Peptides against a protein of PDB entry 5OOQ. Designs and how they scored, part 19

Target 1, 227 residues: chain A of PDB entry 5OOQ
Amino acid sequence: YREDVRQVVTHPANALSFLQPGRLVEISVNGKDNYGWGAVVDFAKRINKRNPSAVYTDHESYIVNVVVNTMYIDSPVNLLKPFNPTLPEGIRPAEEGEKSICAVIPITLDSIKSIGNLRLYMPKDIRASGQKETVGKSLREVNRRFPDGIPVLDPVKNMKIEDEDFLKLMKKIDVLNTKLSSNPLTNSMRLEELYGKYSRKHDLHEDMKQLKRKISESQAVIQLDDL

## One batch from the design tools (peptide; made by RFdiffusion4, then SolubleMPNN)

Design b1_p10_5_s2 (from b1_p10_5, 6 letters changed)
Fold by OpenDDE base, seed 5:
Structure b1_p10_5_s2 (fold): chain B 227 residues (1-227), chain A 10 residues (1-10)
Amino acid sequence: as target 1 above (227 residues)
Amino acid sequence: SPLIIFEEKL
């Protein structure tokens, strides 16, 4: 269910209007590399100049540049390519006991775990010397002020996602949080209907079918407690 | 509304 909500929240139709400069986002690259909370610099539509006919999923169709303060110090940050969300080998968050640095990384919408209900004031030129570090200090201060976690945008109250099927999903999650009673499979079917409504392009519907199949396959393996 | 944190308040 959390993944289903995340898919809706991070869809371009919903997420992009909340990715203003300084917006806090929680970052997980490829579901493996957790950078924690970072700050949005900007975003752009993903363009493959080498293959203009490349079709991306909705969640991969935009590149979001984010400042993180958790980059491993020995990561090859010089190999980062602007507007390329395929990160070089060795680009990773610092582990426990390792030193970290501030970096700007390009990510896809699919790498957003959550969108925070906070926005930092961002420097005009993030590429200027010391500016990333300033944002890094601000991120540390935010984490200090919110020891229980950074407030997440409410999909309904804040993001104004009014889709009926999504509202039903949210209600089911609320009920499940109180009662472990709802069947995840029924919600996955409704997610397809939700995405069909958001998809202005035929390609999104196919991507959703693939994603739903992958979710269903993963849910067959994921214990109910992890949903 | 999202909370805006200004640099001076950090």
Scores: peptide ipSAE 0.073, ipTM 0.765, DockQ to the pose 0.163
Fold by OpenDDE base, seed 1:
Structure b1_p10_5_s2 (fold): chain B 227 residues (1-227), chain A 10 residues (1-10)
Amino acid sequence: as target 1 above (227 residues)
Amino acid sequence: SPLIIFEEKL
C-alpha cells in the first residue's frame, strides 16, 4: 500500500506542481541507491532526440535535476549527462565511512521516495562554483532541524489529491494500519483505474504547460520587438 | 535570509 501511495504521489499529474526549485525530495535510484533528501533544481519532460517515438512510462517521462549531498566522492560525476537519468556506472551514494560530495543528478519521478513539505532557497545559478556545496550545507541544516525526519507532503491535505478511489485507498490504509484485511488484488485494479485518470490529467497538464510556454515565448518576442 | 520555506499553508 505504501508503494501504491508512492506511485500516485509521484505521478506527473500530482508531483510536478510540487517540484518547484528548492523542493525537498527523498531519492532512491533503482531501489538500491539511497541518496537521502535532495533539493530540486528543475525538471523537464524527457525527450529522446535519437528516438522521438520513444514512449516512456508516466514515472519515467520527466527528468528531475536534484542536488544531493551524499554522492560518493570518487564517483565519476564528470560523466553525468544533463537530463540523462541513466546514471554512469560508479555513480552511487557514499556508504558509511566514505566521504561524500554534492552533485546534481538527473532522476526520474520513479526515483522519488517522498516529497517534502519544505523548500530551500536555491541559488540562481546552481552550476556556479560553490553553489552546490551551499545547497549541501542547507540540506545538512534541514536534517539537523528535523531529527525525526523531514515532514512529508500530505497527499490529501497538501497535494489535494481528491480522487475518490485514492481517498478510499488512504482510508483503507488507515484502517489496515489497524486491520490488515484488504485484498491486494482489488486495490491493484483500482490503482490501475487511478493511473488511467492521472495519465489523462498529465496530458492536460502538459498541454497547458506547452500552451503557457507558447504564450510566454510570444510575449517575450513581443517584448524584444518593442525594445 | 531564511534558508527554508515551510509550505504547510498549502
Scores: peptide ipSAE 0.101, ipTM 0.816, DockQ to the pose 0.433
Fold by OpenDDE base, seed 3:
Order: structure tokens, then C-alpha cells, then sequence
Structure b1_p10_5_s2 (fold): chain B 227 residues (1-227), chain A 10 residues (1-10)
């Protein structure tokens, strides 16, 4: 059920409006490489220049560039290609006892575990010398201030996901946290129906959500302490 | 100085 919620939250129709520059996201690449919390630089629709007719799944149809501060120091970061989510061999997070560096990595929406209810102010040119390290210091400070974990966006309260089937899913999760009685197979079929609705509404909904958020961001920004 | 912005619970 947590994965089902993650699939809905990370769907383009829901996630893209929350992937502003500096948005904190929790990153897991290929289900194996946990980079922890990173900061969004930008995102773009995935385009295959060699095969323009390539069809991607909704969760693989966008590339998100993120700053991480957990890259293994000996990773071949020079081989990273902007907007290519297929990472070179040897690109991995540092293990316990290993040194880490800051890097910008391209990921898919499927590599997002959680979207944080926090946003960093990003440097204008993240590729300039020392700018990634500045973001890396900010990420360390955020982690220090939130020892119990970075607050995650509430799908209903914060993301305003009001789909009836999703609300039913959330209620079932709440009930299951109290009573383990719901059949996982029936929930997967409903998720496919939900995705079908999101895919059809994606273009119009993206425009409307971007507009609504521009209005809300102007009103609800609490400045935390200048790092 | 990195500014941390919290989005209030709307």
C-alpha cells in the first residue's frame, strides 16, 4: 500500500507541480542506491533523440536533475550525462565509512521515494564551481535540524490529491494500520484506473496546478532561518 | 545563506 501511494504521488500529474527548484526529494535509484534527501535543480520531459517514437511509462517520461551530497567520492561523475537517467556503472552512494561528494544526477520520477515539505533556495548556476557544495552544506544542515526525519508532503492536505479512489486507498491504509483486511489485488486495479484518469487530465491539470501553486507559494512561504 | 522555505499546510 505504501508503494501504491508512492505511485500516485510520483505520477507526473501530481508530482511535477511540486518539483520546483530546491524542493527536497528522497532518492532511491533502481531500488538499490539510496542517496537520501537531495534538492531538485530542474526537470524536463524525456526525449529520445535517437528514437523520437519511444514511449515511456508515466513515471519514466520525465527526468529530474537533483543535487545529492552522498555520491561516492570515486564515482565516475564525469561520465554523467545531463538528462540521461541511465547512470554509468560505478555511480553510487557512499557506503558507511566511505567519503562522499556533491553531484547533480538525473533521475526518473520512479526514483523518488518521498517529496519533502521543504524547499531550499538554489544558486542561479548550480554548475559553477562550489555551488553544488553549498547546496550540500544546506542539505546537511536540514538533516541536522530534522533528526526525526524531513517532513513529507501530505498527499491530501498539501498535494490536494482529491481523487475519490485515492481517498479510499488512504482510508484503507489508515484502517489497515488498525486492521489488516484489504486485498492488495483490488487496489492495484483501482490504481490503474487512477493512472488512466491522471494520464488523460495530465496536460490540463499540469497547467491548472502550476497556476494554483504560484498563487499559494506567494502566500504560504514561511522563511526558516537563513542558513 | 541557503533559505529554507516551509510550505505551510494549506
Amino acid sequence: as target 1 above (227 residues)
Amino acid sequence: SPLIIFEEKL
Scores: peptide ipSAE 0.124, ipTM 0.819, DockQ to the pose 0.388; fails the geometry check
Fold by OpenDDE base, seed 4:
Formats: structure tokens, C-alpha cells, sequence
Structure b1_p10_5_s2 (fold): chain B 227 residues (1-227), chain A 10 residues (1-10)
């Protein structure tokens, strides 16, 4: 059930409006590399310049740049490139007893474990010397203030996810948490149906964005002919 | 609305 909720929450149709600069997100890369809570720098649609025909899944179709304070100190962080989610070999979180540093890592939406109900005020130039470390200090302070964990966005109350099947899923989870029995297998089949609905909505939104770009480019060309 | 914390307050 938690994975089902995560798939809906991290879908572009729901997540992108909550990935403002400074938004806290909990990061797990490839389901194994846990960086903990980081702060969003920015995001963009994933574009493969070498293969423009590349098709990505919905959860891999956007890249989010995030500041983390848990990068292993000997990781080759200088090889990290914004908006390139293919991480160099050796990029990993620090293990217990290892020293960590602050880094900006590019992740997919699929690498978001949770979205926090908290934002940091971000520096204007995160790439300037000392700015990542400032955000790193802020992340430590947030963790200190929330010893029981950083508050997560409520999918219904905060994110306004109003899909009927999702609401039913959330109700079932609440019932399970109160030790009332619900059948898990029926909910997995509904997730695929929910995913299909969100995929259609996302495609329409991207088509509208592409259309707006084409209109703006066309207007720019018309202004050049009048000069 | 999400809580916003300024870096100067952290």
C-alpha cells in the first residue's frame, strides 16, 4: 500500500506543483541509496539530446536537482551534471562512520520516497562556494527540530488528490492502521488503472506546454520580420 | 500551505 501511494504521489501530474525551490523531499536512488531528506533546487523535463526519440516512463520523464547533506566525502561529485540522472560510479550516500558532504544530485521522480510539508528559503546561486553547505546546515537544523521525522504532505488534504480510487485506497490504509482487515490484492489492480488515468492527464499537460512554446517561438519570428 | 523557513532563522 505504501508503494501504491508513492506511485500516485510521485507521478508528474501530482508531484511537480510541489517541487518548488526549497521543498524538502526524502530521497532513495534505485531503492537502495538512501540520502535522507534533501532540498529541491529545480526540475526539468528529461530530454535526451543524443536520442530525441527516447521515451521515458512518467516517473523517469522529469529530472529533479536536489541538495543533499549525506553524500559520501570520497564520491566523485565533480563529475555530477545537472539534469543528468545517470550518476557516475562511486556516487553514494555515506554509510555509518563515514564522513559526508553537501552535493547537488539529479534524481528522477521515482527516487522520491516522500514529499515534505516544508520548504527552505534557497540561496539565489546554489553553485556558488559555500551555498550548498548553508543548505546543508539548514537541513541539519530541520532534522533537529523534527526528531520524530519531517512532516509529509498529506496526499488528500495538502496535495488535493481527489481520485475516487485513490481515496478508497487511503481509506483502506487508514482502516488497516486501525487493525481492520482489507484485502491488499484488490488494491494493486486498481493502481494500474489509476496510473493509466494519470498518464493521460500528463500527456495532455505536456502537449499544452509544447503548444505554448511553439506559439511563443512563432511570435518571436514574426517580430523579426517586422524589423 | 506548506511551512516556509528562511535560512536566516535556521
Amino acid sequence: as target 1 above (227 residues)
Amino acid sequence: SPLIIFEEKL
Scores: peptide ipSAE 0.060, ipTM 0.763, DockQ to the pose 0.132

Design b1_p10_5_s3 (from b1_p10_5, 7 letters changed)
Fold by OpenDDE base, seed 5:
Structure b1_p10_5_s3 (fold): chain B 227 residues (1-227), chain A 10 residues (1-10)
Amino acid sequence: as target 1 above (227 residues)
Amino acid sequence: MPLKIFEEKL
């Protein structure tokens, strides 16, 4: 259920509008490398220049650049490519007792564990010397102010996810949080179906939005030709 | 200077 909520929340449909510069996000790369809370720099659609025909899943179709303050100090951060979410070997968070540094890492939406309701004021040039470290200090200050954890965006109240299937999912989660008794496995398969329906409905909605944009752009061009 | 933390009232 938490994973299934995460799949909906981190879908481009829902996530991208909340990935403004400075948005706090909790980062877990490949389900193993927990960087904790980082700050969004920017995002871009994933484009494979070597294979333009590469089809990515919805969650892999965007790259989010995030500042983390938990990068292992001896990680080969110089090998990081701003638009390549395939991290070099040795790029990992610092373990207990290890020293950490600030880094900008490219992640997929699937590497977002949660989206915070907090936003940092980001420097205009994060690549400038000392700017990452400034963000890293701010991340430490946030963690100090929120010892019980950074507030997460409410999917319904804050993100305005009004999808009926998602609302039914949330209601089921609430009922299950109240009724600890029913089988997790039957719910994951149903959520994969819900996700597959949501992805299809949303691809259709983004296609409709892109089509409406193209229609509006074409109508704007027609209005420019009629003047 | 510490970066200003903005709580976006969403």
Scores: peptide ipSAE 0.113, ipTM 0.832, DockQ to the pose 0.615
Fold by OpenDDE base, seed 1:
Structure b1_p10_5_s3 (fold): chain B 227 residues (1-227), chain A 10 residues (1-10)
Amino acid sequence: as target 1 above (227 residues)
Amino acid sequence: MPLKIFEEKL
């Protein structure tokens, strides 16, 4: 469900109108490299100069340049190319205890985890010396002001996504969240029933595996007695 | 100039 919402929100038809300069976005590259909240510089339609007929998925069809303040300090940031989402090896966020720097990274729409309801004023030339670091200071100040997390755009109220299937999805999520909050025991019983069905299926699979092993051992003993 | 944080009242 969260991924289904993310796919709709990050679709070009919905996302691009909210990717103005300075828009805050939560960034996850390749499902593993979490940069946290960054600020949009610009975006462009992805063009393959070597293969103009290259077809990209909707979520890979645009490149968004974003300022992050979580880049690992020893990352080869000099190898970064604007509008090239294929990141060089060693480009990663800083881990716990590592030092970070500010960088501009090119990402796809698929690398957007969330779109924030906040915008920064962006410098005219973000590539000029000290400009990325200025944005990085503002990102730290935003995180300081919103300790419970940066406000995310409401897909319906803010983004005006009026698709009927999406509205049905959102209603299902709201009903599930309400049921989770109102009856933790019913969801724990259903999770226990699902886990109990999964455990019983695992136990049945182990029992079948043990039974197959016993049959194979009995057949092997019969073959040894016939030699 | 301090970077202005704008909460868009959408």
Scores: peptide ipSAE 0.113, ipTM 0.819, DockQ to the pose 0.769
Fold by OpenDDE base, seed 4:
Structure b1_p10_5_s3 (fold): chain B 227 residues (1-227), chain A 10 residues (1-10)
Amino acid sequence: as target 1 above (227 residues)
Amino acid sequence: MPLKIFEEKL
């Protein structure tokens, strides 16, 4: 179901009108390399100069250039070929504890996990020195402002996808989500998470009270030694 | 409407 929605949303007929410069998109290359949220630079129809008769699937028929701020620092970014979505070996996102850099990567529509309801202001020349890093700062600021996640475009309300089979799919998903939310196990897991957050807050509050007591006791001892 | 986040020049 989520993949079926992604296939419809990322289809050229639906996606391209929302891939304006600065559009935020969530990027997953080959279903494994999660770059997180990037910003669209531009897109173009995929042209194979070596094989002009090459037929691509709809999802592979366009190249989207995106700025990411999660590229592993030692990735061979100099080997990136413009308009070639076949990334060189070693091009990957940074793992936890690794340093990342800003890069422009060419991706297919199939590498878009979601399309955000946000746009950055994009520099006129993203290839100029420091411009990718500026976009990378803006991406960090977006993630800071949206700690619960970047808002995704609603396929029906925002993208105006009115296909009857798609609308039936969305209705099925809504029914399943309603059943999942009404499940006692889902409600218990949420209660445990809320209780764990509350317990940690209470513990920190008690630690602060104990520290204040120790400070007051130390001040009282200093006053007794001065008498 | 999509929110425009302008680059604040830090």
Scores: peptide ipSAE 0.073, ipTM 0.768, DockQ to the pose 0.120
Fold by OpenDDE base, seed 3:
Structure b1_p10_5_s3 (fold): chain B 227 residues (1-227), chain A 10 residues (1-10)
Amino acid sequence: as target 1 above (227 residues)
Amino acid sequence: MPLKIFEEKL
């Protein structure tokens, strides 16, 4: 369910309108490399110049450039390419006790864990000497001011995701979070397969309807096993 | 100048 909400929130049809310069985003690359909260520089549609016929999933179809302040100091940051989300080997966050630096990394929408309800005033030229370090100081100040975590955008109230099937999913999650101290892991894998097929707002509605059917079917099966 | 932090009241 949390992953299902993340897939909806990070879909291009919803996320791109909130990825303005300076938007705070929580970054996890490949589900392993947690950079924490970074600041959006810009985004662009992913274009493969060598294979123009390359079809990307919706979540991989855009590249977001983000400033992070958690890059390991000995990472090969000089090998970073602004429009290549395939990070070089050795590009990782600093571990506990390691020194970190500020870097601009290209990520996919799928590497966004959360979109914050905060925006930094970004410098006009982030590539100028000392500008990324200035953003990095501001990220540290944000983390200092919000020790309990940065406020996340509400998908319904803030992002205005008014899709009826999404609202029903959210209500179901709220009812389940109030009822369920028990495991949500099985439904996430079926959501990834459905989201990969349809890039249009209309296609999102049909995919959410199918997801809602599958969630209802899985609950009917769980209710049958409790009988 | 410190980067101004804006809370978007959305």
Scores: peptide ipSAE 0.096, ipTM 0.824, DockQ to the pose 0.724

Design b1_p10_5_s4 (from b1_p10_5, 7 letters changed)
Fold by OpenDDE base, seed 2:
Structure b1_p10_5_s4 (fold): chain B 227 residues (1-227), chain A 10 residues (1-10)
Amino acid sequence: as target 1 above (227 residues)
Amino acid sequence: MELKIEELEL
């Protein structure tokens, strides 16, 4: 059930509008490497330059750059490739008693465990010296202020996910949290139906994004001709 | 660095 909710929340049609610079997201890479809460830098559609015809799943189709403050100090961070979500061997969070550093890591939507209802003010150039560490200090301060955990976006109230099957899923989870006993198997079949509906919303979102880019490019060209 | 906590107003 939690995974079913996560799949819906992290779908591009729902998540991308909430991945503004500074948005807090909880990060888990490969289902094992928990970096905790990080801050979104930016995101881009995943493009394979070597194979332009590569088809990605919806959750693998975008790369999100995030600042984390939990990177193990001896991790080979210099091997990190911008816009490559396949992390080098040895890139991991610090364990208990290990020292950590701040790093920018590229992740997929599938590596987002939750989206927070908090946004940090991000430096304009996060790659400049000391800027990652500044964000890292802010992440520590957020964790200090929210000892019970960072508030997560409500999928219905905040994200405005109005899909009837999703609402039924949420109601079932609420009932199950109150009643320990009912069967998880019925919800996996409904995810596929949900994805079909979200795909249509995603297409509209990409169309809007392409239109906004064309408008921005046309305005930039006008500014270049006026100089 | 001001933590602008934009709590999305309901």
Scores: peptide ipSAE 0.067, ipTM 0.793, DockQ to the pose 0.449
Fold by OpenDDE base, seed 4:
Structure b1_p10_5_s4 (fold): chain B 227 residues (1-227), chain A 10 residues (1-10)
Amino acid sequence: as target 1 above (227 residues)
Amino acid sequence: MELKIEELEL
């Protein structure tokens, strides 16, 4: 169901009107490479100069250029081809503990996980030296201001998707979410997970106290034998 | 409501 919503939201008929310069979008390339929130530079219809008769799916028929601030520092960003969403090998987000840089990457609509209800003011020339880094600072500031996450566009209220089947899908999701939230088992599992985390922290604290006691007792015995 | 954030020159 979440994927079905994503397919509708990211369809050109719905998404393109919200891909203005500076629009925040959550980026996941090939369902694995999560760049987090980036800023839209521009978009264009995908044109294959080598094969003008190439037919793309609706979600692959446009190229969106986005600034990300999560590119792995040693990624071969110089191999990025404008308007080519097939990223070179080694183009990936930084993992935990790795350094990241700002980059402009071409993505398809299918690589958009979410469209944010926020826009940045974009530099006039993002290709100028330092401009992508400025956008990268702004992205960090947005993430700082929204620690609970960047607000996503509401497909119905904000995007005005009025398709009857989509509205039925949304209603079905809401009913299921209500059932899941009201399920005593869901609440008990969450409580058990919280309690299990708390118990593990408590156990570790007691283990540390016992270890400190053993060290202190060992030091006291050494002092008694030296007297 | 759409929020616009100015580029913070930090």
Scores: peptide ipSAE 0.114, ipTM 0.736, DockQ to the pose 0.154
Fold by OpenDDE base, seed 1:
Parts: C-alpha cells; sequence; structure tokens
Structure b1_p10_5_s4 (fold): chain B 227 residues (1-227), chain A 10 residues (1-10)
C-alpha cells in the first residue's frame, strides 16, 4: 500500500512539477542503497542515443540529478556520468562507521522514496568546487531542524492528486492500517487504472511541451529571419 | 547560515 502510493506520487505526471532545483527527495537506489534525503539539481527525459526506440517504464523515463551527502568516501564517484542512472560498481552510501562525501548522482523516479515539502536554495553551478559540500551542509542543517523527519508532501493537499480512485486507495490504506484483511488484487487493478490515467496525462503534458517548443523554435526562426 | 527553506505553505 505504501508502495502503491509511492508509485502514484513518483509517476512523471505527478512528480515532475515538484522536482524543482533544491527540492528535497528521499533516495533509495535498487531497494538497498539508502542515501537518505538529497536535493534535486535538475531532471531530464531519459534518451537512449544508441537506441532511440528504447521504451522505458514511466518511472524510469526521467533522470533526476540529486546531491547527496551520504556517499561512501571510497566510492568511484569519478565514474559517475550525468544523466546515466546505471551507477558504476562500488557507488553506494556510507555504512555505519564509514566516512561519507557529497556527490551528485543520477537517479530514476523509481529511486524516489518520498518527496519533501521543503526546497533548498541551490548554487547556480553545483559542479563548481565546494558547491556540493555547501548543499551537503544545508542537508545536515535540515536534518538537525527536523529530528522527527523531513515533512513529506501531502499527495492530496500539496500535490493535488484528486483522482477518485487514488482517494479511494488512500481511504483503503487508512482503513487497512486499521484492518490487515483487504485483497491486494483489487488494489493492483486500481493501480493499473490509475497508471493508465497518469500515463495519458503525462503524454498530453509532453505533447504540450513539444508543441510549445515547436512554437518557440518557430518564433525564434521567425525572429532570426527578421534580423 | 540562513537556510532559505522555502516551505511551500499551501
Amino acid sequence: as target 1 above (227 residues)
Amino acid sequence: MELKIEELEL
């Protein structure tokens, strides 16, 4: 159930509008590598230059670059490639007793465990010397200020996810947190219906973005021809 | 260090 909510929240149609620079996100890579709370640098649609026909799942279709302050010090961070979510071997969070460093890692939407209701002020050039460490200090200060945890975006109040099926899912989760007994199969079918709705919303949003780009490119070409 | 935390108070 928490996973079902996470799947809806992290869907591109819902998540992307909340992945502004400095947005706090809780990061778990491959279900095992917990980096804790990081800060969003930017995001882009995943493009396979070698196979333009590659189809990604909705949750793998975008790459989010995030600053983390929990990278293991001996991780091969020099092998990290921007916008490549396939992390090199040895890229992992520091364990208990290990030293950590700040790093920018590329993640998928599927690696977002939670979206925080907080944003950091981000340096203009995060790749400049010392800028990641500045964000890392800010992340430590946030964790100090919120000892009970960083506030998570409310899917309904903050994210405006008002789909009746999602609201029913949330109500069921609330009821199920009180009653263990409801059938996972019925929730899976509703999740698929929700995904179908969100996929359509995302496709429309991408179509609108492509149309706006084409209009802007056409206007830029008109302005260049008028010069 | 003033953390400008923009809380989106919605």
Scores: peptide ipSAE 0.063, ipTM 0.783, DockQ to the pose 0.575
Fold by OpenDDE base, seed 5:
Structure b1_p10_5_s4 (fold): chain B 227 residues (1-227), chain A 10 residues (1-10)
Amino acid sequence: as target 1 above (227 residues)
Amino acid sequence: MELKIEELEL
């Protein structure tokens, strides 16, 4: 159930509108490497230059660059490739007793555990010396101010996820949190139906963006031919 | 340190 909610929340059709620069997100890479709360730098559609025909799942179709302050100090951060979510070996969060550093890591939407209701003011150039560390200090201050955890966006109230099947899922989760009685299999089937609806919405949105770009490009070409 | 809480205008 929590995973089902996470899958809906982190779907591009829902998540991307909340991945503004400075948005706090809780990061878990491959379900094992917990970086804690990080700050979004930016995101981009995943493009495989070597294999342009590569089809990604919806949750793997975008790369989110995030600042984390929990990177193990001896991690080979110099091997990090921009827009490559396949992290080099040895890139991991610091364990208890280990020193950590600030790093920008590229992650997929699937590596987002939760989206916070908080947004940091981000430096204009995160690549500039000391800027990642500034964000890292801000993350530490946020964690200090929210010892019980950073508030998570409400999928319905904040994210305005109005899908009836999702609302039914949420109600079922609320009922299950009160009554452990609903079959996980019926929720997985509903999740797939939800995914199908979100995928269609995302495809339409991306098609509209591409159409707007093409229209803008065609208008720019028309303006160039009229000069 | 300005924590811009985006109050999503409800």
Scores: peptide ipSAE 0.097, ipTM 0.802, DockQ to the pose 0.267

Design b1_p10_6_s1 (from b1_p10_6, 7 letters changed)
Fold by OpenDDE base, seed 3:
Structure b1_p10_6_s1 (fold): chain B 227 residues (1-227), chain A 10 residues (1-10)
Amino acid sequence: as target 1 above (227 residues)
Amino acid sequence: MILPYEVLSF
């Protein structure tokens, strides 16, 4: 159920408006590599230059660049490719007792565990010498100030997710948490069905929004050519 | 719409 809520929260229709520069996000790559809390640099729609017709899932359709301060010191960070979420072999967080460095890593929305209610003031050029380390110091300071954990955005109160299908999903989670004691498999299938309906609805809404934008951009270009 | 976040300085 926590995963299902995460899927809704990290869906592009909900998450992108909260991925401003400096926004804190909790990062787990491939469900194994936990980088902890990082700061958003920027994001962009995923484009496959080799296959422009490549279709990605909603959670893989955007690349988010994040600063982390937990990168293993001997990780081949020089092999990181901008806007490529496929991380080179050896890119990993530092384990306990290992030294870490600050790095910018490209991740998908699927690698976001949670979105924090905090935003850092980001430097203008994060790639400039010493700027990543400055952000890294700020991340450490935030963790020091919030020993009980960084405040996470509430999907309803903070993110204003008022979609009827999501609210039904949340209510079902509450009911299922109460009923999960009797039939876990049936409850999981119904939750997946509701999430699937929600995701498809939001995908269509985002497609419509993108199409409207493209139409508006095309009309603006036509007006500029007529001037 | 004011996004619900706190901005921390460096």
Scores: peptide ipSAE 0.113, ipTM 0.734, DockQ to the pose 0.105; fails the geometry check
Fold by OpenDDE base, seed 2:
Structure b1_p10_6_s1 (fold): chain B 227 residues (1-227), chain A 10 residues (1-10)
Amino acid sequence: as target 1 above (227 residues)
Amino acid sequence: MILPYEVLSF
């Protein structure tokens, strides 16, 4: 159920408006490489230049560049390609006892575990010498100030996700968390159904928005050709 | 010391 909430929260329709420069996000790549809390640099829609027809899932359709301060020191960070979420071999967080460095890594929305209710003041040019380390110092300071954990955005109160299907999902999760006595299978199936309905509704909304844009663009072109 | 972060209110 936590994963289901994460899926909704990290969906482009909900997450992108909160991925401003400096926004804190908790990062887990491929479900195993936990970088902890990082700071958003920027994001962009994923474009495959080699395969423009590539279709990505919603959670893979955007790339978020994030500063982390937990990169293993001997990671081949020079092989990192901006806006390529396929990380080179050897790119990993530092393990316990290993030294870490600051790095900018491109991740998908699916690699976001949580979105924090904090935003760092970001340098103007993160690629300039020493700027990543400045952000790294800020991240350390934040972690020092929030020993009990960085505040996470509330999906309803903060993110204003007021979709009826999502609210039903949240209520169901709350009921399940409070009442473990219900059949886990039935609850899981219903939760998946509710999430599926929510996701489809958002997809339709985005499709409608894209269609409206295309229509507007087409009309603008026609008007230019008629002049 | 200036806080390196802001707490966002929604």
Scores: peptide ipSAE 0.157, ipTM 0.801, DockQ to the pose 0.463
Fold by OpenDDE base, seed 1:
Structure b1_p10_6_s1 (fold): chain B 227 residues (1-227), chain A 10 residues (1-10)
Amino acid sequence: as target 1 above (227 residues)
Amino acid sequence: MILPYEVLSF
């Protein structure tokens, strides 16, 4: 359900009006490279100069340039091409214990995990010397001020997404969250143990089911050979 | 329509 919400929120019809310069967005490239929160520089419709007839999905049809402060220091950032979401090899976020730098990366809408309810003041020329680092300092300050997480835009209240199916989805999520929070197991120190036991039990049941199927199939083959 | 956002300057 969270992914379904993300797909709706990051759809061009909903997201683009909120991608002003300085808008905070949470970035995950290819579902693997988590850059955390970055600041929008600009966006443009994706144009393939080599293939003008190229058709992109809605979530791939726009390129968003974002400043991140989590780029690995030895990443080949000089190979980054504006408005090219195909990142060069070696472009990645810094891992734990690694040093990071500020960089501008082009991403698709599909790489946006969340849209923040905060907007930074952006320098006039982000490519000028030291300007990315200024934005990087602002990003660090925001993270310091919001230790519990950066406020995310409410899809209904803030983004005014009024689609009936979406509203139903949101209601279902709220009900599930309420059930989860009210579940005594959620606060149980034994939750991990119980989940581990449940998972193993489930796996064993599936294995048993598969084994029974194989036995039945083997018996059916034997019966065919006896005929 | 004024989009809801907080502007932070550092």
Scores: peptide ipSAE 0.062, ipTM 0.706, DockQ to the pose 0.128
Fold by OpenDDE base, seed 4:
Order: structure tokens, then C-alpha cells, then sequence
Structure b1_p10_6_s1 (fold): chain B 227 residues (1-227), chain A 10 residues (1-10)
């Protein structure tokens, strides 16, 4: 259900109007690489110059450039291509104990976990020297001010998503949350376990999706080599 | 009523 909500929230019809420069978004690339909260620089419709007829899913049809302050310091950030959401190998968030740097990464809407209710003032030119670091400082300050987490946009109240099926989904979630809250001990471990299982299932699904993509890419390369 | 967004400057 949370994923269903995420899919609706991050759909272009709903998300794009909230992806103004400085909007905070929680970022998870491929369900594995959690960059945490970043700030939107801009977004554009995804255009494949090599294949203009490429059809993308709704969630992959836009590229969002986001400043993150959690990029691993030794990541090959120089290999990042603007408006290319296919991240080079070695682009990852810093792990615990690793040093991080500020970077602008291009992501798809599918890589957005949450849209925050906060917006940073953005520099005019994020590519100018030191500007990413300024945004990175602001991100750290926001995280410091919101130790319990950055406020997330309410899909109904803030985003005005009034779709009947979505509202039904939200009501179901509320009922489930109420049922879960009424059974304190069994529900916390089961929620963690279910969340862990769901996270693992999601990770597995993303791994399968990545593997399928790699297989398709490998098959496409094989087909190109056989031509 | 939480505003749709807050603009923060640091």
C-alpha cells in the first residue's frame, strides 16, 4: 500500500507541480542507493537523442536533477551526465564512516521516495564553484532542525490528489494503521519484519528489474554483435 | 493547517 501511494504521488500528473527548485525530495535509486533528502534543481522531460521513439514509463519519462550531500567522496561524479539517469558504476551514497560530498544527480521520478513539505532557496547557478556545497550545508541544517524527519507532503491535503481510488487506498491504509496500532507488541516487530520483508521484496524486485534490464541490454548487445 | 511548503534560507 505504501508503494501504491508512492506510485501515485510520484506520478508526473501529481509530482511535477511540486518539483520546484529547492523542493526537498527523499531519494532512493534502484531501491538500493539511499541518498536521503536532496534538493531539486530542475526537471525535464526525458529525451533520448539516440532513440527519439523510446517509450518510457510515466515514472521514467522525466529526469529530475537533485543536489545530494551524501555522495561517496570517491564516486566518479565527473562521469555523471546531465539528464542521464543511468548512473555510472561507482556512483553511490556514502556508507557509515565514509566521507561524503555534494553532487547533482539526475534521477527519475521512480527514484523519489517522498516529496518534502520544505523548499530551499537555491543558488542561481548550482554548477558554479561552491554552490553545491552551500545547498549541502542547507540540507544538513534542515536535517538538524527536523531530527524526527523532514515533513512529507500530504497527498490529499497538500497535493490535492482527489482520485476516488486513491482516497480509498488511503482509507485502507488508515484502517490498517489503526488495526496495527491497536496491537502494540506483535505489530511493531511484525511491522519491522513486514517492512523488512517488503523492503527485501522491493529490493529483490528491483534486483530482478535490474537483472532483466541487464539481460535485455546484454541481449540487445548480442543482437548488435550478431548483425 | 500546515502550509503546502515552507521556504528555508540558510
Amino acid sequence: as target 1 above (227 residues)
Amino acid sequence: MILPYEVLSF
Scores: peptide ipSAE 0.093, ipTM 0.710, DockQ to the pose 0.131

